# Ledger of designs, part 50: peptides against a protein of PDB entry 5VZU

Target 1, 271 residues: chain A of PDB entry 5VZU
Amino acid sequence: GRTLEDIFHEHMQELILMKFIYTSQYDNCLTYRRIYLPPSRPDDLIKPGLFKGTYGSHGLEIVMLSFHGRRARGTKITGDPNIPAGQQTVEIDLRHRIQLPDLENQRNFNELSRIVLEVRERVRQEQQEGGHEAGEGRGRQGPRESQPSPAQPRAEAPSKGPDGTPGEDGGEPGDAVAAAEQPAQCGQGQPFVLPVGVSSRNEDYPRTCRMCFYGTGLIAGHGFTSPERTPGVFILFDEDRFGFVWLELKSFSLYSRVQATFRNADAPSPQ

## One batch from the design tools (peptide; aimed at target 1 N82 S253)

Design b2_p23_2_s4 (made by RFdiffusion4, then SolubleMPNN; from b2_p23_2, 7 letters changed)
Fold by OpenDDE base, seed 5:
Structure b2_p23_2_s4 (fold): chain B 271 residues (1-271), chain A 23 residues (1-23)
Amino acid sequence: as target 1 above (271 residues)
Amino acid sequence: SAREERLKELRAEFEEAEKLAKL
């Protein structure tokens, strides 16, 4: 059977060839697209912006982190042979916080897998339930065949005006105490370590995390073939660093803020 | 399966990227 090394060599030869084709195409057809930084919102988990990270053997990638209510998005600014620029490499569900176990149990990949897969099933259930409520409302517009209702005669409306006392049914509005989603308290930093058997391009990752969330990463074959989302963990380390654990890939990507100040990178105010 | 093969390829890609970053 193909060794892991044989598969890697074949895959890397294809990757190198694809990279060579892409780089060679840049010499002939450079299209420049201006990218604007997302506006910062008060409720953003961290300041949105450009982050440099690692995804596979592709080397250094640039992603734009942006916030969309209870979702965060990593959008590829740099493409690779598998996933082109402009694709959403990571999607984070900020409703689904992952609680990491203690440092000893964090070394157990199966424990992390259990936690992530349990959250994945909750997300799937919520999506199914929300899909049913939207589905039942549309079904009952059967075509009202406009049968011509025969002109039944004007029965005289008798005028009786009895003084129906308004019963003050003071239906107390049940205070639906909207459980005020506690603002995601910047929890005390938790000790952080990668599980055994999770590959990290660098061992120089933060050993303390602020928060973790369920997310999905985008994976594809070369040429963006059969793209799918795989479960993972978004790890917020600090204002300038986050990670993503690719659960099925047993891999970790570290993303660090691009510290470069861009002049005129803000979106023009909508006039 | 074709998916398992792809996951194996992508894992191999990450593992070798780790090796290359340690050199």
Scores: peptide ipSAE 0.438, ipTM 0.882, DockQ to the pose 0.535
OpenDDE base, seeds 1, 2, 3, 4: peptide ipSAE 0.211, 0.110, 0.029, 0.021; ipTM 0.788, 0.721, 0.642, 0.623

Design b2_p23_3 (made by RFdiffusion4)
Pose (drawn by RFdiffusion4):
Structure b2_p23_3 (pose): chain A 212 residues (1-129, 189-271), chain P 23 residues (1-23)
Amino acid sequence: GRTLEDIFHEHMQELILMKFIYTSQYDNCLTYRRIYLPPSRPDDLIKPGLFKGTYGSHGLEIVMLSFHGRRARGTKITGDPNIPAGQQTVEIDLRHRIQLPDLENQRNFNELSRIVLEVRERVRQEQQEGQPFVLPVGVSSRNEDYPRTCRMCFYGTGLIAGHGFTSPERTPGVFILFDEDRFGFVWLELKSFSLYSRVQATFRNADAPSPQ
Amino acid sequence: AEELLEELDERQAERDFKSVQSV
């Protein structure tokens, strides 16, 4: 929904062109691999499926939310040269809720960082052996109309890599649940916010034979 | 178009950029 002008500034102009060129080399001679929608589950769930998400200058990407015990997974359906399609973009630890402060403390980025790194450390120890909401100051959000109220928060980690999916790594963050079908992820080391929203469209023949 | 794609790819490989990062 833009022209060459609105894009010729600039890093996105490049990424957008590469994509157009690269994808168009297929001339619709394509190979498709099967995917499934995730299993629904009662008590043990807050609602799976496909979501549209903001991935900075790469634009929106489609991400599938699925539940695997005390962890939720976000898997890329569409992706980008940094973190490709088919990868785990996010992992939400559902046993480590994070309490939301009043608005003024939410605004304090360092408080959020200290709190998140604390949980990361407690998690490393374990494994080794709604109210008003605002983003902290200094955290970017491409959306800006992110909901200003939220139901809860959890610790999670996102996968990052340089161009070519080089040296991928987990970085700490916090997952934010807004309503039944909108959620967010604060990328702590990138001071960046990704806003996700449910894909409302219905899909035929997409259920999996079983959880396995 | 192929040469432009290679050039842009090499340029991107020299940058410190992430999937969720905005510029």

Design b2_p23_3_s1 (made by RFdiffusion4, then SolubleMPNN; from b2_p23_3, 16 letters changed)
Fold by OpenDDE base, seed 3:
Structure b2_p23_3_s1 (fold): chain B 271 residues (1-271), chain A 23 residues (1-23)
Amino acid sequence: as target 1 above (271 residues)
Amino acid sequence: NKELLKKIEEKLSKLDIYGYESV
């Protein structure tokens, strides 16, 4: 009977063939599209731009990191047999921080899985609640038929107001000390290690991280079949490096900034 | 077994992006 290993080898052969077909198509018809670098904002978590990452059997890929308010996005600049160029390979929710446990508990995949799935459930609840508020605002403007009902002249009755003394209970406004969101301490990076059973193509990943966030990654079959979002963790290491842990895939992708400077790559200012 | 194989093949086709280390 076919083993999982047999299926994997057959699938890898198919992937190699698809890569060959995909690359051979470029020799006949190249369409060039200009890509602009995203504008940098002062509130961006790191400078937006091009990052190089490794996707398993696909090898080296280029991703554009951009910031969109409380969301970050990784967009594929290079396509592969599963996910074409221009697709959003990762979507990061910067509202939902992932707190990594201590270094000992970071080795436990089930602990990371618990933390991520709890955040996923909160994100789902917030989306359901926000969907209800947008729905109720279409109040029935029923047609007010302005029937002209007539001017009846009803009378004067004078009745006496009783003298209820206003007690001046000067309740001091308790200063609601707005819990100052402690500025995310630009503290020393937290020690970082991959959980046991999370695959990495390179063991040379940063052993400290600044911040982690909930996100989703795009996965698909060959030819972009049955595309779906899978939960994961965006890991900010430094200004030039981030990672993504694909929770359901038990894999880690490391992304490093492309250090090449591009002339005239900035988006034209909106006139 | 054929339906299980098809589900495994479909899963593997999505996993290729990230490297299948045999679980």
Scores: peptide ipSAE 0.030, ipTM 0.616, DockQ to the pose 0.122
OpenDDE base, seeds 1, 2, 4, 5: peptide ipSAE 0.028, 0.029, 0.028, 0.028; ipTM 0.607, 0.628, 0.598, 0.608; seeds 4, 5 fail the geometry check

Design b2_p23_3_s2 (made by RFdiffusion4, then SolubleMPNN; from b2_p23_3, 14 letters changed)
Fold by OpenDDE base, seed 3:
Structure b2_p23_3_s2 (fold): chain B 271 residues (1-271), chain A 23 residues (1-23)
Amino acid sequence: as target 1 above (271 residues)
Amino acid sequence: DLELLEEIEKRLSTLDIYGPESV
């Protein structure tokens, strides 16, 4: 029978062949599209821009990180045989922070999996509740036919009645000290380690992280077949480095800022 | 064996992203 190694070898050969076909097609017809860097906003978690990652047999890839309110997005600038350029390889929900356990419990993949799946379920519930509120508002525009109903005139009466005393009970307004959500202290980074059985192409990843968020990653077969979103963890290490743990794949991608400066890469000001 | 097929599919999905050196 075919071994698991035989299947991986066949699949790797297919991936190499697909890469060769793609690269050979580009030599004959190059369509250039200008890419603009996203504008930086004060509320951006880090400066948006180009990051380099390495994806196994895909090699060096370029991803644009951008911020969209409470969401961050990684958009592929380089395509591969599975996921073409312009696709959102990662989507990060900045409302859903992941709290990593201590360093000992971070080694336990099942603990990370539990934490991520609990957050995934909350995200699904919030999407269902928000979908119900949008549905009820549209129903009542029935055309009120303006029937011109008539004039009738009457009449009088006056009556009096009396007394009820306003009890002054001056209940002191208890100062509901709105617990000011302490601005998430950009505190000292916490120790970070990958769970046992999470593959990393390079063991040279930062051993301290600032914060983590729930996110989803895009996976697909060759030719962008059966694209789906899998749960994961966005890990912010510093201003120039982030990671993504692909939970179902048990894999980790490291992304590092492209330090090259591009002239005239700024988006045109909205006129 | 269904369990072996699920493991193969999962590992192939990892191979697509990380190649054989990550499996």
Scores: peptide ipSAE 0.024, ipTM 0.585, DockQ to the pose 0.084
OpenDDE base, seeds 1, 2, 4, 5: peptide ipSAE 0.023, 0.019, 0.019, 0.020; ipTM 0.580, 0.566, 0.553, 0.538; seed 1 fails the geometry check

Design b2_p23_3_s3 (made by RFdiffusion4, then SolubleMPNN; from b2_p23_3, 16 letters changed)
Fold by OpenDDE base, seed 3:
Structure b2_p23_3_s3 (fold): chain B 271 residues (1-271), chain A 23 residues (1-23)
Amino acid sequence: as target 1 above (271 residues)
Amino acid sequence: NEELLKEIEEKLSKLNIYGYESI
């Protein structure tokens, strides 16, 4: 019978073969497209741009981070045997902050899993509610054939005038103290550690994080077969580093900013 | 045993992050 070890070896052999096929195609024909850096906005969580990540047997990959209102997106610049270039490897919902527990409870994978799955359920509910409001509005353009019904002279019925007294109740304007959304304190970063049983390519990850958000990662079989979105956690460490915890895969990807400057990489302003 | 191996094989076939190093 096949063992777990046999399955791992077969998977690795297939991955190596797929990599060889991809690299061998580059010797015959390369199609080049220009990639522009995303425009930076003041409200962007960090500066958008190119980040380098390492994916196990895939090695070094390049991802472009961009911001789209209350969403962030990681787009693959380098493709792999599973996910081609130009696919959205991560989609982050900046509306759904993940609150990590204390450092002791961060070691518990089941606690992180609970927190993420509760947020996933809220996201699903919000999508269902927003889908219902869009559906009801279209139905009622029935053609009102305005038949001109004739002008019957309705009579003058009379003037009764009852005297209801003006009660002066001077209700004080309760100052609706707009709960000033306390500007998310750029407070001291929270201590960070990976849960036990989450695999990392490198143990040298930042031990302090600024913010975490709910997100989804893209996974697929070789040749981009059966692509699906899996739940995860986007972890902002600093201006130049973020991570993604793949919850179902029990893995952690670290992304670091590409420090290279590119000339003429900005999108031309729409004239 | 065989059902567990099949479930693991299905997970590995989609594991584009770290391959077997994540399991």
Scores: peptide ipSAE 0.096, ipTM 0.707, DockQ to the pose 0.088
OpenDDE base, seeds 1, 2, 4, 5: peptide ipSAE 0.100, 0.104, 0.087, 0.069; ipTM 0.700, 0.705, 0.687, 0.684; seeds 1, 2, 4, 5 fail the geometry check

Design b2_p23_3_s4 (made by RFdiffusion4, then SolubleMPNN; from b2_p23_3, 14 letters changed)
Fold by OpenDDE base, seed 1:
Structure b2_p23_3_s4 (fold): chain B 271 residues (1-271), chain A 23 residues (1-23)
Amino acid sequence: as target 1 above (271 residues)
Amino acid sequence: NKELLEKIEERLSKLDIYGYESV
């Protein structure tokens, strides 16, 4: 029978072969598309731009990080055999912060899994509730058939009766104790470690993180077959580094900013 | 368990991020 080791070896050989085929195709035909760097906004969690990830048999991959209000997006600049260029490899919900446990409990994969799955369920509930409100609002625009109301006659203006006694109903202002939104402490970086059984290509990842958020990653078979979103954790380490924990895959990807300066890479100002 | 191996194989085929050195 096939062992897990046999499956791993066959898969890795296939990925290496596919990489070789794709790299060899560059000699035959190259299509170039201009990519613009997204404009930076003051409210962006970090400066948007190009990040490099190191993936296995695929090697070096480039992702564009961009911010879209309370969402962040990683878009593939380099394609691979599974996910084509231009796909959104990661989508981050900046509304749903993940609170990592203490360093001891961070080693427990089941604890991280519990936390992420609880947030996933909240996100699903919010989408269902928001879908119902949007659905009920559209249902009431039945076409009001404007039946032409007949021109009923100009009946006369009866008189001025005066009695405007202002009842002083002194409704006591109930003290709505405004629950003080505790300012989101731009928390001191917390110690960070990967859970046991989460694979990382490189053990040289940052051991301190600033913030974590719920997100989803795109996974697919070879040739972009059966694409699906899998739950994960976006980990902000610093201005130039973030990670993504692929929960179901039990893997970690580290992304580092491309430090190269590109001339004329800024998006044209909207005229 | 054959079903477990098939499920692992399916997950691995979707693992675009996995490294030979991570195996």
Scores: peptide ipSAE 0.023, ipTM 0.598, DockQ to the pose 0.121
OpenDDE base, seeds 2, 3, 4, 5: peptide ipSAE 0.024, 0.024, 0.018, 0.019; ipTM 0.592, 0.593, 0.565, 0.562; seeds 2, 3, 5 fail the geometry check

Design b2_p23_4 (made by RFdiffusion4)
Pose (drawn by RFdiffusion4):
Structure b2_p23_4 (pose): chain A 212 residues (1-129, 189-271), chain P 23 residues (1-23)
Amino acid sequence: GRTLEDIFHEHMQELILMKFIYTSQYDNCLTYRRIYLPPSRPDDLIKPGLFKGTYGSHGLEIVMLSFHGRRARGTKITGDPNIPAGQQTVEIDLRHRIQLPDLENQRNFNELSRIVLEVRERVRQEQQEGQPFVLPVGVSSRNEDYPRTCRMCFYGTGLIAGHGFTSPERTPGVFILFDEDRFGFVWLELKSFSLYSRVQATFRNADAPSPQ
Amino acid sequence: EEEELEELLEEFEERQEERPKDY
């Protein structure tokens, strides 16, 4: 929904062109691999499926939320040269809720960082052996209409890599649940926010034979 | 025109390699 002008500034102009050129080299001679929608589950769940998400200059990407015990997974359906389609873009630790401060403390980025890194450390120890909401100052958000109220937060990690999916790594962050079908992820080391929203469309023949 | 387009794509790829990690 833009022209060459609105894009010719600039890193996105490049990424958009590469995509167009790359994808169009397929002239609809394509190979498709099967995917499934995730299993629903009662008590042990807060709702799975496909979501549209913001991935910075790459634009929106489709991500599938699925539940695997005390962890939620976000798997890329569409992706980008940094973190491709089919990868785990996010992992939410559902046993480590994070309390939300009043608005003024939410605004303080360092408080958020200290709190998140604390949880990261507690997690490393374990494995080794709704109210008003605002993003902290200095955290970018492409959306800006992110909901200003939220139900809860959890520790999680995102997968990042350089161009070509080089040296991928987990970086700490925080998952924010707004309502039944909108959620967010604060990328702590990138001071960046990704807003996700449920794909409302209904899909035929997409259920999996079983959880395995 | 095809050679110029290939050279332009290589330059874009090199610029993307110089950028930090992203999600």

Design b2_p23_4_s1 (made by RFdiffusion4, then SolubleMPNN; from b2_p23_4, 10 letters changed)
Fold by OpenDDE base, seed 1:
Structure b2_p23_4_s1 (fold): chain B 271 residues (1-271), chain A 23 residues (1-23)
Amino acid sequence: as target 1 above (271 residues)
Amino acid sequence: EEKELKELLEKIEERFKKLPKAM
């Protein structure tokens, strides 16, 4: 019978052939766009820039990581037959940390799925609540004719009432044991393993992560048909490496910083 | 050549329309 490897190889060959046919057909109509690196900000989780991402059968793709307040975005610089260049492949909510369980429970895909889906529902609730407050405020600008309400007179300052005696109620100092909020150990790496049944292109991924966040990945059919956002986990490994777990696809993308220096890659100053 | 490449592309595209959504 065909192995999963045989099916993967056939699919890879077809994708390569499609890329070749498309590039050959458009050889006379290539549009070049200059790419600018996003400016680095002090509050950026890591330095923004170009990363090489693993996209299963699509192979390596170039993704621009950028920060937008409490959100991070991965934008495809190279596209594939499903998701074209310029699309936001991943959107990360930096407000919603994912706490990974211990290593034994990290191997359980259903446990990771539960944790991510619970965060997804919280994000949906917050979006619904914030949508209601913005809607009610716009309705009541009826033109209140500014009738000049007459100057009501300055009521006089009432007098100094007398010195009430200090009652010595010796209330015992209740020892408010300030529960020392243990500083969330924001710096200690957690052991990391992929859940069973999550595919990675290479088993050579970092086995320790710094932090994880809720995010969404963009998926589509061939020709960018029926695009949708699926839940996932952004995993920060270090300054130069992050991952994304595509929960519904049971896939893992590893992103590694492009170490190449580009001349004149800085964004033009906003005029 | 160009016609054969187009017909090959169309066959591959019809196969890929049956694949799951990808990332």
Scores: peptide ipSAE 0.326, ipTM 0.776, DockQ to the pose 0.837
OpenDDE base, seeds 2, 3, 4, 5: peptide ipSAE 0.294, 0.314, 0.304, 0.372; ipTM 0.749, 0.759, 0.731, 0.825; seed 5 fails the geometry check

Design b2_p23_4_s2 (made by RFdiffusion4, then SolubleMPNN; from b2_p23_4, 13 letters changed)
Fold by OpenDDE base, seed 4:
Structure b2_p23_4_s2 (fold): chain B 271 residues (1-271), chain A 23 residues (1-23)
Amino acid sequence: as target 1 above (271 residues)
Amino acid sequence: KEKELKELLKKIEEKFKKLPKAA
């Protein structure tokens, strides 16, 4: 019978052939768009920029990482047959840190799935509550018919008398024990391993992670059919590497910074 | 050749429409 390897090899050959045919068909009608790098901000989790990501069968893709307050975004610069260029492949909620268990329990996919789905539920609740506050605030601006209230006459303010004696009450300086904000421990990296049954392109991923966050990844059928956002984990390894665990796909994508320096890649200053 | 490639492409596209969603 066909091995899973034979089926995968045939599928990869078909993908390459499709890419070749499409590239050959559009050779005469290529539109080039300039990509601007986002400016770095002091509060950015890492320097924004271009990363090369591994997308299973699609191979290497280029993703722009950018920061938007308490959110990070990965945008496809290169597309594939499932997710076209310009789509937000990942959206990261930097408010919702994922705490990975110990290394033994990290091997359990169901435990990671539970942790992430509990965070997903909290994010949904916060969105509903914030939607209600925004909804209730808009309802009460009924048109106040400005009835012209008649000009009541200015009654003369009576003269304030003088003599308030200074009471000396010597309030003791309560020792405001400044709760020493424990310096946000520049997180000593924790041991990291993929859960059993999560596919990676290779086993050569960082075995230590700095921090993890809840995120959503965009998945679609071939031709961008039925696109949906699925829960996942953004894993920061270091300044130049991050990962994304796609829970529903049971897959891991590793992203590494593109080390090339680009001249004139900065966004034009807003005039 | 060109016609056969277009027919092959169509067949591959129809096959891939049945695949699971991907990222």
Scores: peptide ipSAE 0.434, ipTM 0.858, DockQ to the pose 0.904
OpenDDE base, seeds 1, 2, 3, 5: peptide ipSAE 0.424, 0.311, 0.342, 0.408; ipTM 0.854, 0.757, 0.774, 0.842

Design b2_p23_4_s3 (made by RFdiffusion4, then SolubleMPNN; from b2_p23_4, 13 letters changed)
Fold by OpenDDE base, seed 4:
Structure b2_p23_4_s3 (fold): chain B 271 residues (1-271), chain A 23 residues (1-23)
Amino acid sequence: as target 1 above (271 residues)
Amino acid sequence: ELEELLKRLKEIEEKLSKLPKAA
């Protein structure tokens, strides 16, 4: 019978053929757009830049990683038949760290799914609350017609009442037990394994990760039909590698930094 | 040759339109 591998190979060949046909047809209509690398900030989780990502049957794609305060974003530089170039393939919420379970429980897809869906619900609640605060703040700008209320008279300055003695109540300085900020163990990677039933293009992925965050990934049908954001996990492995677990797709994408140096790739300074 | 490629493209597009969403 056809293996899943045979189906993926056939599909990959079809996608390559489609790309060949499209490029051959549009050779006379190519529009070039300059891509600028985002400036590096000291507070960026890793250096922003270009990463090569594995998208299963779509093959190798280029994604720009950028940081936007407490959010990170992966933007497709290359498109595929499902998600066109310039789309935000992943959006990462750096406020919502995911703690992976032990290595045994990491093999359980349902456990990872539970953890991520709990974080998704918290993010949804925070968005509703923040939407209400932003909504209530706009409602009170009714036009206060400042009717000129008449100048009521300056009533007089009443007098100097006397010297109440300060009682020296020597309240003992309660020992503020400085809650020892557990030094953020930023340095030690935790063991990492993909859950059973999560497909990866290559089993050669890092077996340790620094940290994980909640994120959303963009999925669509062929021709960018019915695009939606699905829950996932951003896995930071190191300075040059990250992954994304697509829960709905039961897939893993590995991203590795493009080591090429580009001349004049920096964004022009805003004049 | 081009006509056969265009036919094959249409067949692939029709097949892929029936697949699940992808990233």
Scores: peptide ipSAE 0.404, ipTM 0.851, DockQ to the pose 0.855
OpenDDE base, seeds 1, 2, 3, 5: peptide ipSAE 0.368, 0.279, 0.336, 0.368; ipTM 0.834, 0.744, 0.805, 0.832

Design b2_p23_4_s4 (made by RFdiffusion4, then SolubleMPNN; from b2_p23_4, 11 letters changed)
Fold by OpenDDE base, seed 5:
Structure b2_p23_4_s4 (fold): chain B 271 residues (1-271), chain A 23 residues (1-23)
Amino acid sequence: as target 1 above (271 residues)
Amino acid sequence: ELEELKKLLEEIEEKLKKLPKAA
């Protein structure tokens, strides 16, 4: 019977052949777009920039990591047959930290899945609540057709009524429990292991992580068919390495900083 | 040649559409 390796090899040959056919057809029509490195901010979780990522069957891809307030974004610089260049491969919510369990429970995929799906539900609730506040404000400007209701005149008079004492209703200021922003403890990294059944192209991933966050990853069929955001875990290892666990795909992508210095890669100052 | 490559591409594309979604 065909081995899984034979099937994978045949599939890789087909993908290479497709890439070759497409590249050869467009060779005369290649438009080069300049890419600028995002500006770094002091509050950025790590320095933004180019990372090389591992994507299952597609190999090594280049991703731009950028920060947008409490969100981080990975944008494909290189595309594949499923997700084209310029798509946001990962979106990270830096408000929603994932606490990994102990090393024994990290081996359990269902435990990681439970933790992530609970955070996904909180994110969904917060989006629904924020959507309701924005929705109620627009509804009431129905055109007041000013029907000219007639000028009925009535005059009546003056009554003086009395000196109602100011009730000091000392409304206790409800302690808005400021959800304590747990300071990003740049603490000692925690032991990290992939769950059983999560595939990695390389077993040489960092065995210690600094912090994890909830995120979504973009997945699609071949030709960018039926694209969807799936839940996952962004794992910060260090200043130059992060990972993404794709829960639906049961896969792990490792991203490592491209150490090359690019001259004139900074965005032009807005004039 | 070009039409054979187009046909081969179409056959591969129809095969690859049956694969699971990927990242």
Scores: peptide ipSAE 0.332, ipTM 0.788, DockQ to the pose 0.841
OpenDDE base, seeds 1, 2, 3, 4: peptide ipSAE 0.320, 0.299, 0.325, 0.332; ipTM 0.764, 0.745, 0.766, 0.751

Design b2_p23_5 (made by RFdiffusion4)
Pose (drawn by RFdiffusion4):
Structure b2_p23_5 (pose): chain A 212 residues (1-129, 189-271), chain P 23 residues (1-23)
Amino acid sequence: GRTLEDIFHEHMQELILMKFIYTSQYDNCLTYRRIYLPPSRPDDLIKPGLFKGTYGSHGLEIVMLSFHGRRARGTKITGDPNIPAGQQTVEIDLRHRIQLPDLENQRNFNELSRIVLEVRERVRQEQQEGQPFVLPVGVSSRNEDYPRTCRMCFYGTGLIAGHGFTSPERTPGVFILFDEDRFGFVWLELKSFSLYSRVQATFRNADAPSPQ
Amino acid sequence: DAALAALEARSAELHERIPELIN
């Protein structure tokens, strides 16, 4: 929904062209691999499926939310040269809720950082052996119309890598649930926010034979 | 706070390396 002008500035102008060129080299001679929609589950769930998400200059990407015990997984359906399609873009730890402060403390980025790194450390110890909402100051959000109320927050980690999916790594963050079908992820080390929203479209023949 | 200083340094590094991932 833009022209060469609105894009010729600039890093996105490059990424967009590469994509066009790369994908168009297929001339619709394509191989498809099977995927499934995730299993629904009652008590033990807050609702799986496909979501549209903001991935900065790469634009929106489609991500599948699925539940695996005390962890939720976001898996890329569409991706980018940094973190490709098929990878785990996000992992939400559902046993480590994070309390939301009043608006003024939500605005304080360092409070959020200190709190998130604390949880990261408690998690490393374990493994080794709604109210108003606002993003902290200094955290970018491509969306800007992110909901200003939220139901809860959890610790999570996202996967990052340089171009070519080089040296991928988990970085800490915080998952934010807004409503039944909108959620967010604050990328702590990037001071960046990804807003996700449910794909409302309905899919035929997409259920899995079983959870395994 | 040493942890926050380390985070600022890491953030600056990532802003130079993979800025396209920032919304």

